Peptides against a protein of PDB entry 2KNC. Designs and how they scored, part 31

Target 1, 74 residues: chain A of PDB entry 2KNC
Amino acid sequence: KGPDILVVLLSVMGAILLIGLAALLIWKLLITIHDRKEFAKFEEERARAKWDTANNPLYKEATSTFTNITYRGT

## One batch from the design tools (peptide; made by RFdiffusion4, then SolubleMPNN)

Design b2_p15_4_s4 (from b2_p15_4, 12 letters changed)
Fold by OpenDDE base, seed 3:
Structure b2_p15_4_s4 (fold): chain B 74 residues (1-74), chain A 15 residues (1-15)
Amino acid sequence: as target 1 above (74 residues)
Amino acid sequence: LLLALLLLQLLLDLL
């Protein structure tokens, strides 16, 4: 029996649809991996910047702790 | 993925 022309047509249509879907999934996956890597770097740099701000010698805390030498805690 | 491989295989079997 020669190939059923209907089976050939349906298989080709199905293959095209699946290739298109696979390409979209690969594209979305690549973007998602890229964005997550960039976001992870950004959050790491932001975390480091917060730690460096705490040690910034130009940062004067709004609160100064004065040890009162005359405070005998009763 | 499996369905794509099956359709590709079916296409190859029809050629």
Scores: peptide ipSAE 0.046, ipTM 0.683, DockQ to the pose 0.164
Fold by OpenDDE base, seed 1:
Structure b2_p15_4_s4 (fold): chain B 74 residues (1-74), chain A 15 residues (1-15)
Amino acid sequence: as target 1 above (74 residues)
Amino acid sequence: LLLALLLLQLLLDLL
């Protein structure tokens, strides 16, 4: 009994669909890994920029406390 | 993936 031609056709169609689905899953996985790496790098750079601003001895807070030397507290 | 390999194998066994 030769292979059922319908079984052969359905198996070929199923294989093509599964290869397509596998390619889409691999593509999505690569994008997801890329986006996570880029986002992690962006958050690291943003964290570094905050640390550099906080530790910058040239950063003067916008609020300066002026001690009025003429204020005689009664 | 495993299902795709199994179906590919089944296709090869049918040919």
Scores: peptide ipSAE 0.045, ipTM 0.678, DockQ to the pose 0.296
Fold by OpenDDE base, seed 5:
Structure b2_p15_4_s4 (fold): chain B 74 residues (1-74), chain A 15 residues (1-15)
Amino acid sequence: as target 1 above (74 residues)
Amino acid sequence: LLLALLLLQLLLDLL
């Protein structure tokens, strides 16, 4: 009995859809890995820039804690 | 991938 034309057609359509879905998943995975590596590098550079700013002798912390010696809590 | 290979095999078995 020749191949059921409906089964062949459905299997070809299913194969095309699965190949397309697999290609999209691989593409999304590659982008996600790339973006995570780039983001990790940017966060490391940002962390280093924050450390360099904290060690900059020109950066006086804008927060001077003045202990008000006149504030005797009574 | 495995499902695509199974469908390809099924297609070859139907020809």
Scores: peptide ipSAE 0.046, ipTM 0.689, DockQ to the pose 0.272
Fold by OpenDDE base, seed 4:
Structure b2_p15_4_s4 (fold): chain B 74 residues (1-74), chain A 15 residues (1-15)
Amino acid sequence: as target 1 above (74 residues)
Amino acid sequence: LLLALLLLQLLLDLL
């Protein structure tokens, strides 16, 4: 009894759908891994730029606490 | 993955 033509057609359609879905999942996974690595690198560069801005000696905190040595509270 | 390999094998056995 030759393979039922309907079973062959359904198996080919199912195989194409599974290959297509697998290719889309692999593609989405590769993009997601790439974007996460690039975003982690961008946040590291942004953190370094914030450290360089915080260590810029031109940003003296505008808060000079003057301890008045002469304030003997009576 | 294993299910896709099993279906591919079934397709090859049907040809």
Scores: peptide ipSAE 0.041, ipTM 0.667, DockQ to the pose 0.228

Design b2_p15_5_s1 (from b2_p15_5, 14 letters changed)
Fold by OpenDDE base, seed 5:
Structure b2_p15_5_s1 (fold): chain B 74 residues (1-74), chain A 15 residues (1-15)
Amino acid sequence: as target 1 above (74 residues)
Amino acid sequence: LLLSLLLLLLLLSLL
């Protein structure tokens, strides 16, 4: 008896769905890896910009700590 | 992928 036409149809439909799902998963994985690399670079640049702001010789801290020489903690 | 390949091989074995 030739292959059950129903089994062939269901197997082809299942194969197409699995190939489509696999392609979507690969695509999503590639995007996720790309976005994670870009986000990591942006967070590194933000971290460096914060450190460079701390070393900016033009940035005078708005808080001057005056050591009161008259305050002997007794 | 492996399941799709296995299904394709099964389909080819029924032809």
Scores: peptide ipSAE 0.040, ipTM 0.667, DockQ to the pose 0.226
Fold by OpenDDE base, seed 3:
Structure b2_p15_5_s1 (fold): chain B 74 residues (1-74), chain A 15 residues (1-15)
Amino acid sequence: as target 1 above (74 residues)
Amino acid sequence: LLLSLLLLLLLLSLL
């Protein structure tokens, strides 16, 4: 008895749907891995920028205690 | 994925 034409059609449709679903899962996995790598780079760059701001002697609070030499305390 | 595709092709060949 040749394969029931309906069973062949349903199997081909099922195969196409499974391939489509597998492609979407692979795509989602690739994006999720990409986004995690990009976020890790962004946090590293943000950490470096924070270190540069903390080590920038321009942003050390210039608590230059200007001892006002003209302040003769009477 | 390749194994599932091969299994699907095998299942289609047995039908």
Scores: peptide ipSAE 0.033, ipTM 0.629, DockQ to the pose 0.206
Fold by OpenDDE base, seed 2:
Order: C-alpha cells, then structure tokens, then sequence
Structure b2_p15_5_s1 (fold): chain B 74 residues (1-74), chain A 15 residues (1-15)
C-alpha cells in the first residue's frame, strides 16, 4: 500500500511535538538544577556572612555575663 | 529522543 500521506503527516507532526516537549523538559530540568546550585551557593555565602557578623567585635552579644569574683559557690 | 525516533521508525515500517 503506498504511504498514506495523512499518516506520514500526522507521524511527522507528532514527532516534532514530542521533540519540542522533550527539549522544553530538558531545558526546565537544566534551569531547575542551575537554580538549586545557585540557591545552595547563596545560602553558603549568607551563612559565611553570618559567621563574619558573629565575629565582628562591634556586635557584642546582648548578654554580658558578669562573673561575680566574690561568688564562692557554697 | 531515542524513544520518539524508535516510534517514528516503527510508524515508517508500518507504512
């Protein structure tokens, strides 16, 4: 039977749609992996900035522990 | 991609 031109056209259209959908899924996956890596880097940089702020001698903890030198624990 | 190509080849073999 000669190739049914309609079946060939529908198969080519279906193949193009599947390739397009696969390309969009790969693109979305790459972006999602990129965004997760960038977010992890951002949280690491934010954590480091918090450590530098905690070691800043200008940021005294609001809790001054006065050790009473005369407190011999009974 | 490989699955869509295999499906296309299968459809072409059925014509």
Amino acid sequence: as target 1 above (74 residues)
Amino acid sequence: LLLSLLLLLLLLSLL
Scores: peptide ipSAE 0.039, ipTM 0.664, DockQ to the pose 0.184
Fold by OpenDDE base, seed 4:
Structure b2_p15_5_s1 (fold): chain B 74 residues (1-74), chain A 15 residues (1-15)
Amino acid sequence: as target 1 above (74 residues)
Amino acid sequence: LLLSLLLLLLLLSLL
């Protein structure tokens, strides 16, 4: 008995659905990996910009600790 | 993925 035509049709439909789903999952995975790399780069650039803002030579810390060299504690 | 491809090749060999 040749393969039942119904089994062949259902197997082809199932194969097309599985290939389509696999292609969508691969596509989503590639986008997710790309977006994570771009986001990591953006957070690194933001961290560098925060360091450049913290090292702004115009931002003198409001606390200057003067060690008084003439303070002989009695 | 490899298992699904192997299954697809098996199904195509039965046609």
Scores: peptide ipSAE 0.035, ipTM 0.643, DockQ to the pose 0.196

Design b2_p15_5_s3 (from b2_p15_5, 13 letters changed)
Fold by OpenDDE base, seed 1:
Structure b2_p15_5_s3 (fold): chain B 74 residues (1-74), chain A 15 residues (1-15)
Amino acid sequence: as target 1 above (74 residues)
Amino acid sequence: LLLALKLLQELLELL
């Protein structure tokens, strides 16, 4: 008895579905790796910009705490 | 690619 035509059809359909799923998984993996690399670069650029702001001698903190050295609390 | 070739071979062996 030749291979059941039904088994051959189901195996071909299963193979197409597995190839489609594998392609989607590879696509998702590539995007996830790309996004992680881009996010890591963005966080590095943001960290550098924060360091440049911290070393900017023109940056005055919005809070100036004036300690009055002449305040002798009675 | 290799997995697709292996699946195609397994399908040909079932024929």
Scores: peptide ipSAE 0.047, ipTM 0.687, DockQ to the pose 0.336
Fold by OpenDDE base, seed 5:
Structure b2_p15_5_s3 (fold): chain B 74 residues (1-74), chain A 15 residues (1-15)
Amino acid sequence: as target 1 above (74 residues)
Amino acid sequence: LLLALKLLQELLELL
């Protein structure tokens, strides 16, 4: 009995869909790994730049807190 | 890969 043409057609369609889905999942996985690695480096560099600014003796905070010792709130 | 080879084998067994 020759293969049921409907079974063959459905199996080929299913195989194409599974290959397409697998390719999309691999593509998404590669992008997600790449983007997470790049973002982690960017946040590390940003953190280092903040620490370097805090340790720079030339960095004068634009905000000087003056405790006004003469301010007795009456 | 192994799953695709298995599916191809199953398809060939249907022919």
Scores: peptide ipSAE 0.044, ipTM 0.677, DockQ to the pose 0.309
Fold by OpenDDE base, seed 3:
Structure b2_p15_5_s3 (fold): chain B 74 residues (1-74), chain A 15 residues (1-15)
Amino acid sequence: as target 1 above (74 residues)
Amino acid sequence: LLLALKLLQELLELL
């Protein structure tokens, strides 16, 4: 008995859908790994820039926090 | 890869 034509059609349709879904999952996984690596690099560069700014003797913070010694928080 | 080869094998066994 040859394969049931309905079983063959449904199996081919199912295989195409599974291949399509697998391709989308692989694509999403690759993007996610790429974006995580790029984000980690960006945060490292941002951390370095903060350290370089803090060590620059010409950099004065635009905001100075003064502890008001006369402020008794009653 | 292995899953795709297995699915291809199962499809060929159905023919």
Scores: peptide ipSAE 0.043, ipTM 0.665, DockQ to the pose 0.365
Fold by OpenDDE base, seed 2:
Structure b2_p15_5_s3 (fold): chain B 74 residues (1-74), chain A 15 residues (1-15)
Amino acid sequence: as target 1 above (74 residues)
Amino acid sequence: LLLALKLLQELLELL
């Protein structure tokens, strides 16, 4: 029985579509993994930058308590 | 890879 030309054509078309879909899924998966890793790094760097700001020797606390030695509470 | 080789083999057996 010669190959059913219609079955061969449909199988080739199906294989091309499956390869294309698989390539898109792999691409999306790689991007999603990359973006999650980069976002996690960005959030870690942002957390560190807040700690570095809190420990920044140039950061003066907005609230300084001065005991006014000349204030005789009446 | 193995799945693609199987599909290629099945396609070649159909030809």
Scores: peptide ipSAE 0.045, ipTM 0.681, DockQ to the pose 0.312

Design b2_p15_5_s4 (from b2_p15_5, 13 letters changed)
Fold by OpenDDE base, seed 2:
Structure b2_p15_5_s4 (fold): chain B 74 residues (1-74), chain A 15 residues (1-15)
Amino acid sequence: as target 1 above (74 residues)
Amino acid sequence: ILLALELLQQLLKLL
């Protein structure tokens, strides 16, 4: 029984669609892993920049403490 | 992936 030409055509079309879908899923997975690594690096660099800011002599704390000269704590 | 390999194997059996 020769190959049913319709079954061969439908199977080739189905295989192409599955390969295309698999390629898109692999691509999406690679991007998602890349973005998570890049975001983790960005948050680490941002955390380091905050520590460096704490040692920056130009950094002024937003909190102004006023000493009440009349307050004698007991 | 496994399903695509099974379909490819079925295609090769039909040829």
Scores: peptide ipSAE 0.060, ipTM 0.713, DockQ to the pose 0.347
Fold by OpenDDE base, seed 3:
Structure b2_p15_5_s4 (fold): chain B 74 residues (1-74), chain A 15 residues (1-15)
Amino acid sequence: as target 1 above (74 residues)
Amino acid sequence: ILLALELLQQLLKLL
């Protein structure tokens, strides 16, 4: 008995859908891994820039926090 | 991936 033509058609359609879904998942996984590596590099560069700024004796923060010693929070 | 390989193997067994 040859393969049931309906079973073959449904199996081919199912295989195409699963291959398509697998390709999308692989693509998403590759992007996610890439973006996580790039984000980790960006946060490391940002951390270094913060340290370099803190060690620059010419850098003055544009905002200074003054503790008002006369503010008794009642 | 494993599921797609199993389905491909099932399709090949049907042919």
Scores: peptide ipSAE 0.061, ipTM 0.703, DockQ to the pose 0.345
Fold by OpenDDE base, seed 5:
Structure b2_p15_5_s4 (fold): chain B 74 residues (1-74), chain A 15 residues (1-15)
Amino acid sequence: as target 1 above (74 residues)
Amino acid sequence: ILLALELLQQLLKLL
């Protein structure tokens, strides 16, 4: 009995869809791993730059806290 | 991959 042409067509369509879905999942996984590694490096470099700024004796905070001794809240 | 090989083997058995 020859293969049911409908079963063959549905199986080929199903195989194409599964291959397409697998390719999309692999692609998404590769991008997600790449982006997480790049973002982790960026946050590490940003953290280091903040620490280096805090330890730099030439860094004067742009915020001078002036205690106004004449401010008696009446 | 394994599922795709099983499906291909099932397809070949229909032939």
Scores: peptide ipSAE 0.054, ipTM 0.700, DockQ to the pose 0.315
Fold by OpenDDE base, seed 1:
Formats: structure tokens, C-alpha cells, sequence
Structure b2_p15_5_s4 (fold): chain B 74 residues (1-74), chain A 15 residues (1-15)
């Protein structure tokens, strides 16, 4: 009895679906790796910019705590 | 990819 034409058709359809799913998984994996590399680069550039700001002698913190040394609490 | 090749080989053996 030759291969059941129905089994062959279902197996071809299943193979196409699995190839499609595999292509989507590879695509998602490539994007996820790309985005993680770009995000890591962005966080490194942001960390460098923060260090440059911290070492800038012209950087004044927006919060000036004025301690009034002349305040003798009664 | 490897799994798709194995499935294709199984399909060819069924023919």
C-alpha cells in the first residue's frame, strides 16, 4: 500500500508550519540579541555621561543644602 | 534548521 496521500499531505503541512515557526523563533532571537547589545551600549554611554557629569567641576547639584551655622536653636 | 532537515529526511523516507 503506497504512502497514505493524507499522511503525506498532513506531514508536508506540518513541516511548513514547523519551518515557519522556526523562522519566527530565529527572527525573534536575532532581534532580542540585537536589542540587548544596543541596550548594553546605551547603558554604557549613559554611565560614561554620568561619570563625565560627576567629574565636571562646573556641575552644581540642583539641591543646595544651606546649613545656617548661626542658627542657635533656643 | 537541523530539526527541519530531519523532518524533511523523514518525509522523503515516507515517500
Amino acid sequence: as target 1 above (74 residues)
Amino acid sequence: ILLALELLQQLLKLL
Scores: peptide ipSAE 0.063, ipTM 0.712, DockQ to the pose 0.375

Design b2_p15_6_s1 (from b2_p15_6, 12 letters changed)
Fold by OpenDDE base, seed 2:
Structure b2_p15_6_s1 (fold): chain B 74 residues (1-74), chain A 15 residues (1-15)
Amino acid sequence: as target 1 above (74 residues)
Amino acid sequence: LVLLLLLLALELALS
């Protein structure tokens, strides 16, 4: 029986669709991995900056507490 | 994998 032209056409169409889908999945995976690495680095830098701000000796709190020595708390 | 399936489909279609 000669080559089934329909089987050949369907196999080629199926292969093109699978290659296209695989390429999109690989592309999405690469972007997702890249974005997660960049985001993780950003959150690490943000965490470090928060610690540096908390330990900054130049940081003065906006509030000052004064002990009123005349207040006897009756 | 896709290339292998394509080759297998080609072999089956030419047989």
Scores: peptide ipSAE 0.049, ipTM 0.691, DockQ to the pose 0.161
Fold by OpenDDE base, seed 3:
Structure b2_p15_6_s1 (fold): chain B 74 residues (1-74), chain A 15 residues (1-15)
Amino acid sequence: as target 1 above (74 residues)
Amino acid sequence: LVLLLLLLALELALS
């Protein structure tokens, strides 16, 4: 049987679509891995900045809890 | 892998 031109055309079209889809998946995977690595670094830097602020003897918490000694909870 | 599958599909289409 001679080459089925329709099978050849559909196989080529399918291959192009699969290559395109694979390229998009690889690209998305690389971006997702990159973004997760950058986000993890950002959270580490943020955690370090919070630690530095907590240990700064010049840092006074903006929230002062005053115990009202006259508040007799009736 | 994709190239190998394409070659296999081509062989099946030419057979």
Scores: peptide ipSAE 0.044, ipTM 0.683, DockQ to the pose 0.187
Fold by OpenDDE base, seed 5:
Structure b2_p15_6_s1 (fold): chain B 74 residues (1-74), chain A 15 residues (1-15)
Amino acid sequence: as target 1 above (74 residues)
Amino acid sequence: LVLLLLLLALELALS
């Protein structure tokens, strides 16, 4: 039988769609890996900044707890 | 995979 033009056309269309989908998936994967690495660095820097604030000997807590010596909780 | 499917479709088109 001569070449089935319909089979060739459908195969080419299917291949273009699969290549396009694969390229989009690879692109999305690369972005997702990049964004997760950047977010992990940001959370690490934020965690370090919190630790540095907690260990800063110049940090005076805004909250002063006064024990009321006269408060005998009955 | 895509290349294999193209080769299979070519074989089916030429048969």
Scores: peptide ipSAE 0.050, ipTM 0.697, DockQ to the pose 0.143
Fold by OpenDDE base, seed 4:
Structure b2_p15_6_s1 (fold): chain B 74 residues (1-74), chain A 15 residues (1-15)
Amino acid sequence: as target 1 above (74 residues)
Amino acid sequence: LVLLLLLLALELALS
């Protein structure tokens, strides 16, 4: 039987669509991996910055505990 | 996989 032109056209169309979809999935995967690595780095830097801020000698805690020396618990 | 399916479709189209 001569080449089924319709089968060739549908196979080429299907191949183009599958290649396009595969390229989009690879692209999305690469971006997602990149963004997760950058976000993990950002959260690590933010965690370190919080530790440095907590150790800031200029920071006064809003809560001060005063021991009332005059309180005789009678 | 896509290349294999394309080759299979080509074989079917040429048969």
Scores: peptide ipSAE 0.046, ipTM 0.688, DockQ to the pose 0.134

Design b2_p15_6_s2 (from b2_p15_6, 11 letters changed)
Fold by OpenDDE base, seed 1:
Structure b2_p15_6_s2 (fold): chain B 74 residues (1-74), chain A 15 residues (1-15)
Amino acid sequence: as target 1 above (74 residues)
Amino acid sequence: LPLLVLLTALLEVLE
């Protein structure tokens, strides 16, 4: 019972294609997980930087609300 | 697991 040469060739081709596809899927998955973690970190750092700026004693808010006591709304 | 199954199937085809 020699192996059917066609079955051997098709099995090897199928194995190569499956390994290649699996490697691409793993690579894409790793990048996607990395990018999502990096983006989450970036948004956290951006949120922290906004809070740190708000607490900076040198930061003057560009908008000062002055209640004009002389504004009697007539 | 899947790699082991692939190797065993390849060996079974070569026998």
Scores: peptide ipSAE 0.038, ipTM 0.668, DockQ to the pose 0.228
Fold by OpenDDE base, seed 5:
Structure b2_p15_6_s2 (fold): chain B 74 residues (1-74), chain A 15 residues (1-15)
Amino acid sequence: as target 1 above (74 residues)
Amino acid sequence: LPLLVLLTALLEVLE
């Protein structure tokens, strides 16, 4: 029986849809991996900047702890 | 893999 023209058409349509879906999934995966790497780098740089601010010798804490020498806790 | 399965299915439909 010659190839059922309908089966060939449906197989080609199915193939195009599967290739298109696979290409979209690969594209989305590449973007997601890229964005996750960039976001992780930004969070690491932000974490480092917070630690560097704590070690800034120009940062005077607004809170001066005065040890009251007269406070003998009875 | 998916391309080989598609080629084999296309050959099986062409017989």
Scores: peptide ipSAE 0.038, ipTM 0.668, DockQ to the pose 0.157
Fold by OpenDDE base, seed 4:
Structure b2_p15_6_s2 (fold): chain B 74 residues (1-74), chain A 15 residues (1-15)
Amino acid sequence: as target 1 above (74 residues)
Amino acid sequence: LPLLVLLTALLEVLE
């Protein structure tokens, strides 16, 4: 029995849809992996920049704790 | 694997 033309058409349409969906999923996965790697690098660079800012010898904390050595608590 | 199964199923429908 020659291939039913309807079965051939539906199988080809289904194959095209599955290939298209697979390509979109692969594309989304590649972008997601790329974005996560770039974001991790950005957060590492930001953490380093925050450390360099915290160690800025020009930034004196506005709070100086003076221990008064002459304070005899009554 | 899924692509090979799809290709074999397509060949079986074309026979």
Scores: peptide ipSAE 0.038, ipTM 0.663, DockQ to the pose 0.168
Fold by OpenDDE base, seed 2:
Structure b2_p15_6_s2 (fold): chain B 74 residues (1-74), chain A 15 residues (1-15)
Amino acid sequence: as target 1 above (74 residues)
Amino acid sequence: LPLLVLLTALLEVLE
Protein backbone atom coordinates (compact mmCIF):
# COMPACT_ATOMS: atom_id res chain seq x y z
CA LYS B 1 0.00 0.00 0.00
CA GLY B 2 1.63 3.29 -1.07
CA PRO B 3 1.80 5.94 1.67
CA ASP B 4 -1.70 7.23 2.33
CA ILE B 5 -1.26 10.95 1.59
CA LEU B 6 -4.03 11.75 4.10
CA VAL B 7 -2.23 9.80 6.88
CA VAL B 8 1.04 11.63 6.05
CA LEU B 9 -0.66 15.06 6.11
CA LEU B 10 -2.47 14.33 9.41
CA SER B 11 0.74 12.94 11.01
CA VAL B 12 2.77 16.02 9.96
CA MET B 13 0.04 18.38 11.22
CA GLY B 14 -0.19 16.46 14.52
CA ALA B 15 3.61 16.52 14.86
CA ILE B 16 3.77 20.32 14.30
CA LEU B 17 1.03 20.85 16.91
CA LEU B 18 2.80 18.57 19.44
CA ILE B 19 6.19 20.30 18.86
CA GLY B 20 4.54 23.73 19.23
CA LEU B 21 2.77 22.67 22.44
CA ALA B 22 5.96 21.10 23.85
CA ALA B 23 7.96 24.27 23.05
CA LEU B 24 5.33 26.45 24.80
CA LEU B 25 5.30 24.15 27.86
CA ILE B 26 9.13 24.15 28.08
CA TRP B 27 9.19 27.96 27.66
CA LYS B 28 6.51 28.46 30.36
CA LEU B 29 8.33 26.04 32.69
CA LEU B 30 11.68 27.83 32.24
CA ILE B 31 10.11 31.27 32.89
CA THR B 32 8.20 29.97 35.94
CA ILE B 33 11.38 28.43 37.42
CA HIS B 34 13.36 31.61 36.65
CA ASP B 35 10.74 33.92 38.21
CA ARG B 36 10.43 31.74 41.34
CA LYS B 37 14.24 31.73 41.80
CA GLU B 38 14.42 35.51 41.31
CA PHE B 39 11.51 36.08 43.72
CA ALA B 40 13.12 33.77 46.32
CA LYS B 41 16.39 35.79 46.07
CA PHE B 42 14.46 39.07 46.35
CA GLU B 43 12.63 37.85 49.50
CA GLU B 44 15.96 36.65 51.00
CA GLU B 45 17.59 40.06 50.31
CA ARG B 46 14.50 41.83 51.75
CA ALA B 47 14.65 39.62 54.86
CA ARG B 48 18.39 40.43 55.28
CA ALA B 49 17.71 44.17 54.81
CA LYS B 50 14.95 43.99 57.49
CA TRP B 51 17.34 42.29 59.94
CA ASP B 52 20.04 44.89 59.19
CA THR B 53 17.52 47.75 59.70
CA ALA B 54 16.32 46.21 62.99
CA ASN B 55 19.92 46.05 64.26
CA ASN B 56 20.88 49.53 62.97
CA PRO B 57 21.53 51.71 66.08
CA LEU B 58 20.59 54.75 63.95
CA TYR B 59 17.10 53.32 63.21
CA LYS B 60 14.45 55.18 65.18
CA GLU B 61 10.93 53.81 65.07
CA ALA B 62 8.45 56.28 63.56
CA THR B 63 6.37 55.88 66.76
CA SER B 64 7.52 57.28 70.11
CA THR B 65 5.68 55.89 73.13
CA PHE B 66 5.27 58.42 75.95
CA THR B 67 4.38 56.82 79.28
CA ASN B 68 1.98 59.10 81.13
CA ILE B 69 3.39 58.99 84.73
CA THR B 70 0.01 60.25 86.06
CA TYR B 71 -1.94 57.26 84.62
CA ARG B 72 -2.64 55.00 87.63
CA GLY B 73 -4.54 52.33 85.61
CA THR B 74 -7.95 52.62 87.32
CA LEU A 1 14.96 12.31 21.37
CA PRO A 2 11.42 13.48 20.35
CA LEU A 3 12.70 14.71 16.96
CA LEU A 4 14.35 11.32 16.28
CA VAL A 5 11.14 9.49 17.26
CA LEU A 6 9.19 11.79 14.92
CA LEU A 7 11.65 11.17 12.07
CA THR A 8 11.50 7.38 12.54
CA ALA A 9 7.68 7.44 12.72
CA LEU A 10 7.56 9.57 9.54
CA LEU A 11 9.89 7.11 7.74
CA GLU A 12 7.73 4.17 8.91
CA VAL A 13 4.58 5.89 7.51
CA LEU A 14 6.39 6.55 4.17
CA GLU A 15 7.22 2.82 3.70
Scores: peptide ipSAE 0.039, ipTM 0.674, DockQ to the pose 0.210

Design b2_p15_6_s3 (from b2_p15_6, 12 letters changed)
Fold by OpenDDE base, seed 4:
Parts: C-alpha cells; sequence; structure tokens
Structure b2_p15_6_s3 (fold): chain B 74 residues (1-74), chain A 15 residues (1-15)
C-alpha cells in the first residue's frame, strides 16, 4: 500500500516543528551561556572596582600609628 | 537529530 499521504504530511510537519523547536532551544542555550559568562565578568569587574575603591591610594586610613621612639616607659 | 529525521524520512518513503 503506497505511503499514506496523511502520514507523510503529518511526519513532514512534525519534523519541521521539531527542527524549529530544536533550533530555538539551541539559540536560547547559546544566549544563556553567553549572558552568564558576561554577567560573571561584570561581577568580577565590579568586585575589582570595589577592591580598587578600598585600595584607592588617596584613601589614607584616618589612623596613622606613630611609634614614638622617645617613649621610654618609666 | 538531522540523521534521525533523515532515517525516519527514508523509512516513511519505503512504506
Amino acid sequence: as target 1 above (74 residues)
Amino acid sequence: VVLLLLLLALELLEL
């Protein structure tokens, strides 16, 4: 019995839908992986910028400990 | 995926 034309049409339609869905899932996965890498880089740069703010060479700690070399404790 | 769809298309063509 030759291929049922309805089975062939439904299989081709199903194949097109599956290829389209697979392409969208791959595309979404690639974007999600890219965005996670870019976000991780942004959080690392933000962490480094916070460390650069803590190591601002203009930020002298308001407390300078001077060891008085002339202090002979009696 | 593409290989599986090709095999399925061949199987459906031989029916």
Scores: peptide ipSAE 0.026, ipTM 0.573, DockQ to the pose 0.118
Fold by OpenDDE base, seed 2:
Structure b2_p15_6_s3 (fold): chain B 74 residues (1-74), chain A 15 residues (1-15)
Amino acid sequence: as target 1 above (74 residues)
Amino acid sequence: VVLLLLLLALELLEL
């Protein structure tokens, strides 16, 4: 019995669809791994920027502690 | 999977 042309066509179409789906899944996985690494770097840079903001030379703490040099505590 | 489908396609084609 010669090859069922319909079965061959459906198998080739199914294989192309599965390769296409696998390529999309690999692509999405690569992007998701990239985005997680970039997001981790961004959160680290944002954390570092917050530490530099705590040392902003323009930020004067509202609390000035005056040590009275004449006050010898009892 | 793809390799198995390729082998199945060859078998179905009698190649």
Scores: peptide ipSAE 0.029, ipTM 0.598, DockQ to the pose 0.108
Fold by OpenDDE base, seed 5:
Structure b2_p15_6_s3 (fold): chain B 74 residues (1-74), chain A 15 residues (1-15)
Amino acid sequence: as target 1 above (74 residues)
Amino acid sequence: VVLLLLLLALELLEL
């Protein structure tokens, strides 16, 4: 009995589906790794910009604490 | 897996 043509056809169809699924998984993984690296860099730059805003020499805190040297608590 | 299925398909086809 020659090779079961149905087994060959099902094997080829299964191989095509597995290649397609593997390609989609690799593509999704590459995008997800790229997007996470970019997002982590943006969050680090945003965090660093928020900390550097505390050192902006143009923003004098509107509250100057004057230590009144004459306020000896009596 | 795909390569093994391809080799098995070739073996089954006597190619």
Scores: peptide ipSAE 0.031, ipTM 0.606, DockQ to the pose 0.119
Fold by OpenDDE base, seed 1:
Structure b2_p15_6_s3 (fold): chain B 74 residues (1-74), chain A 15 residues (1-15)
Amino acid sequence: as target 1 above (74 residues)
Amino acid sequence: VVLLLLLLALELLEL
């Protein structure tokens, strides 16, 4: 008894769908791995680019404290 | 079965 023609057609259709699905999963996995690496690099660059405003030699506080040398505290 | 695998894969794909 040859395989039922309907079973063969459904198996071929199912195989095509599974190949398409596997390709999408592989693609998603590659993107997710790429994006996580890029995001980790971006957060590391951002963490390094967080100049501690306290230690940035280019940061001048908008507030300057002037000691008035003429101020004799009574 | 195929529909359940498709739904599971859509869920895993976040679509």
Scores: peptide ipSAE 0.021, ipTM 0.513, DockQ to the pose 0.043

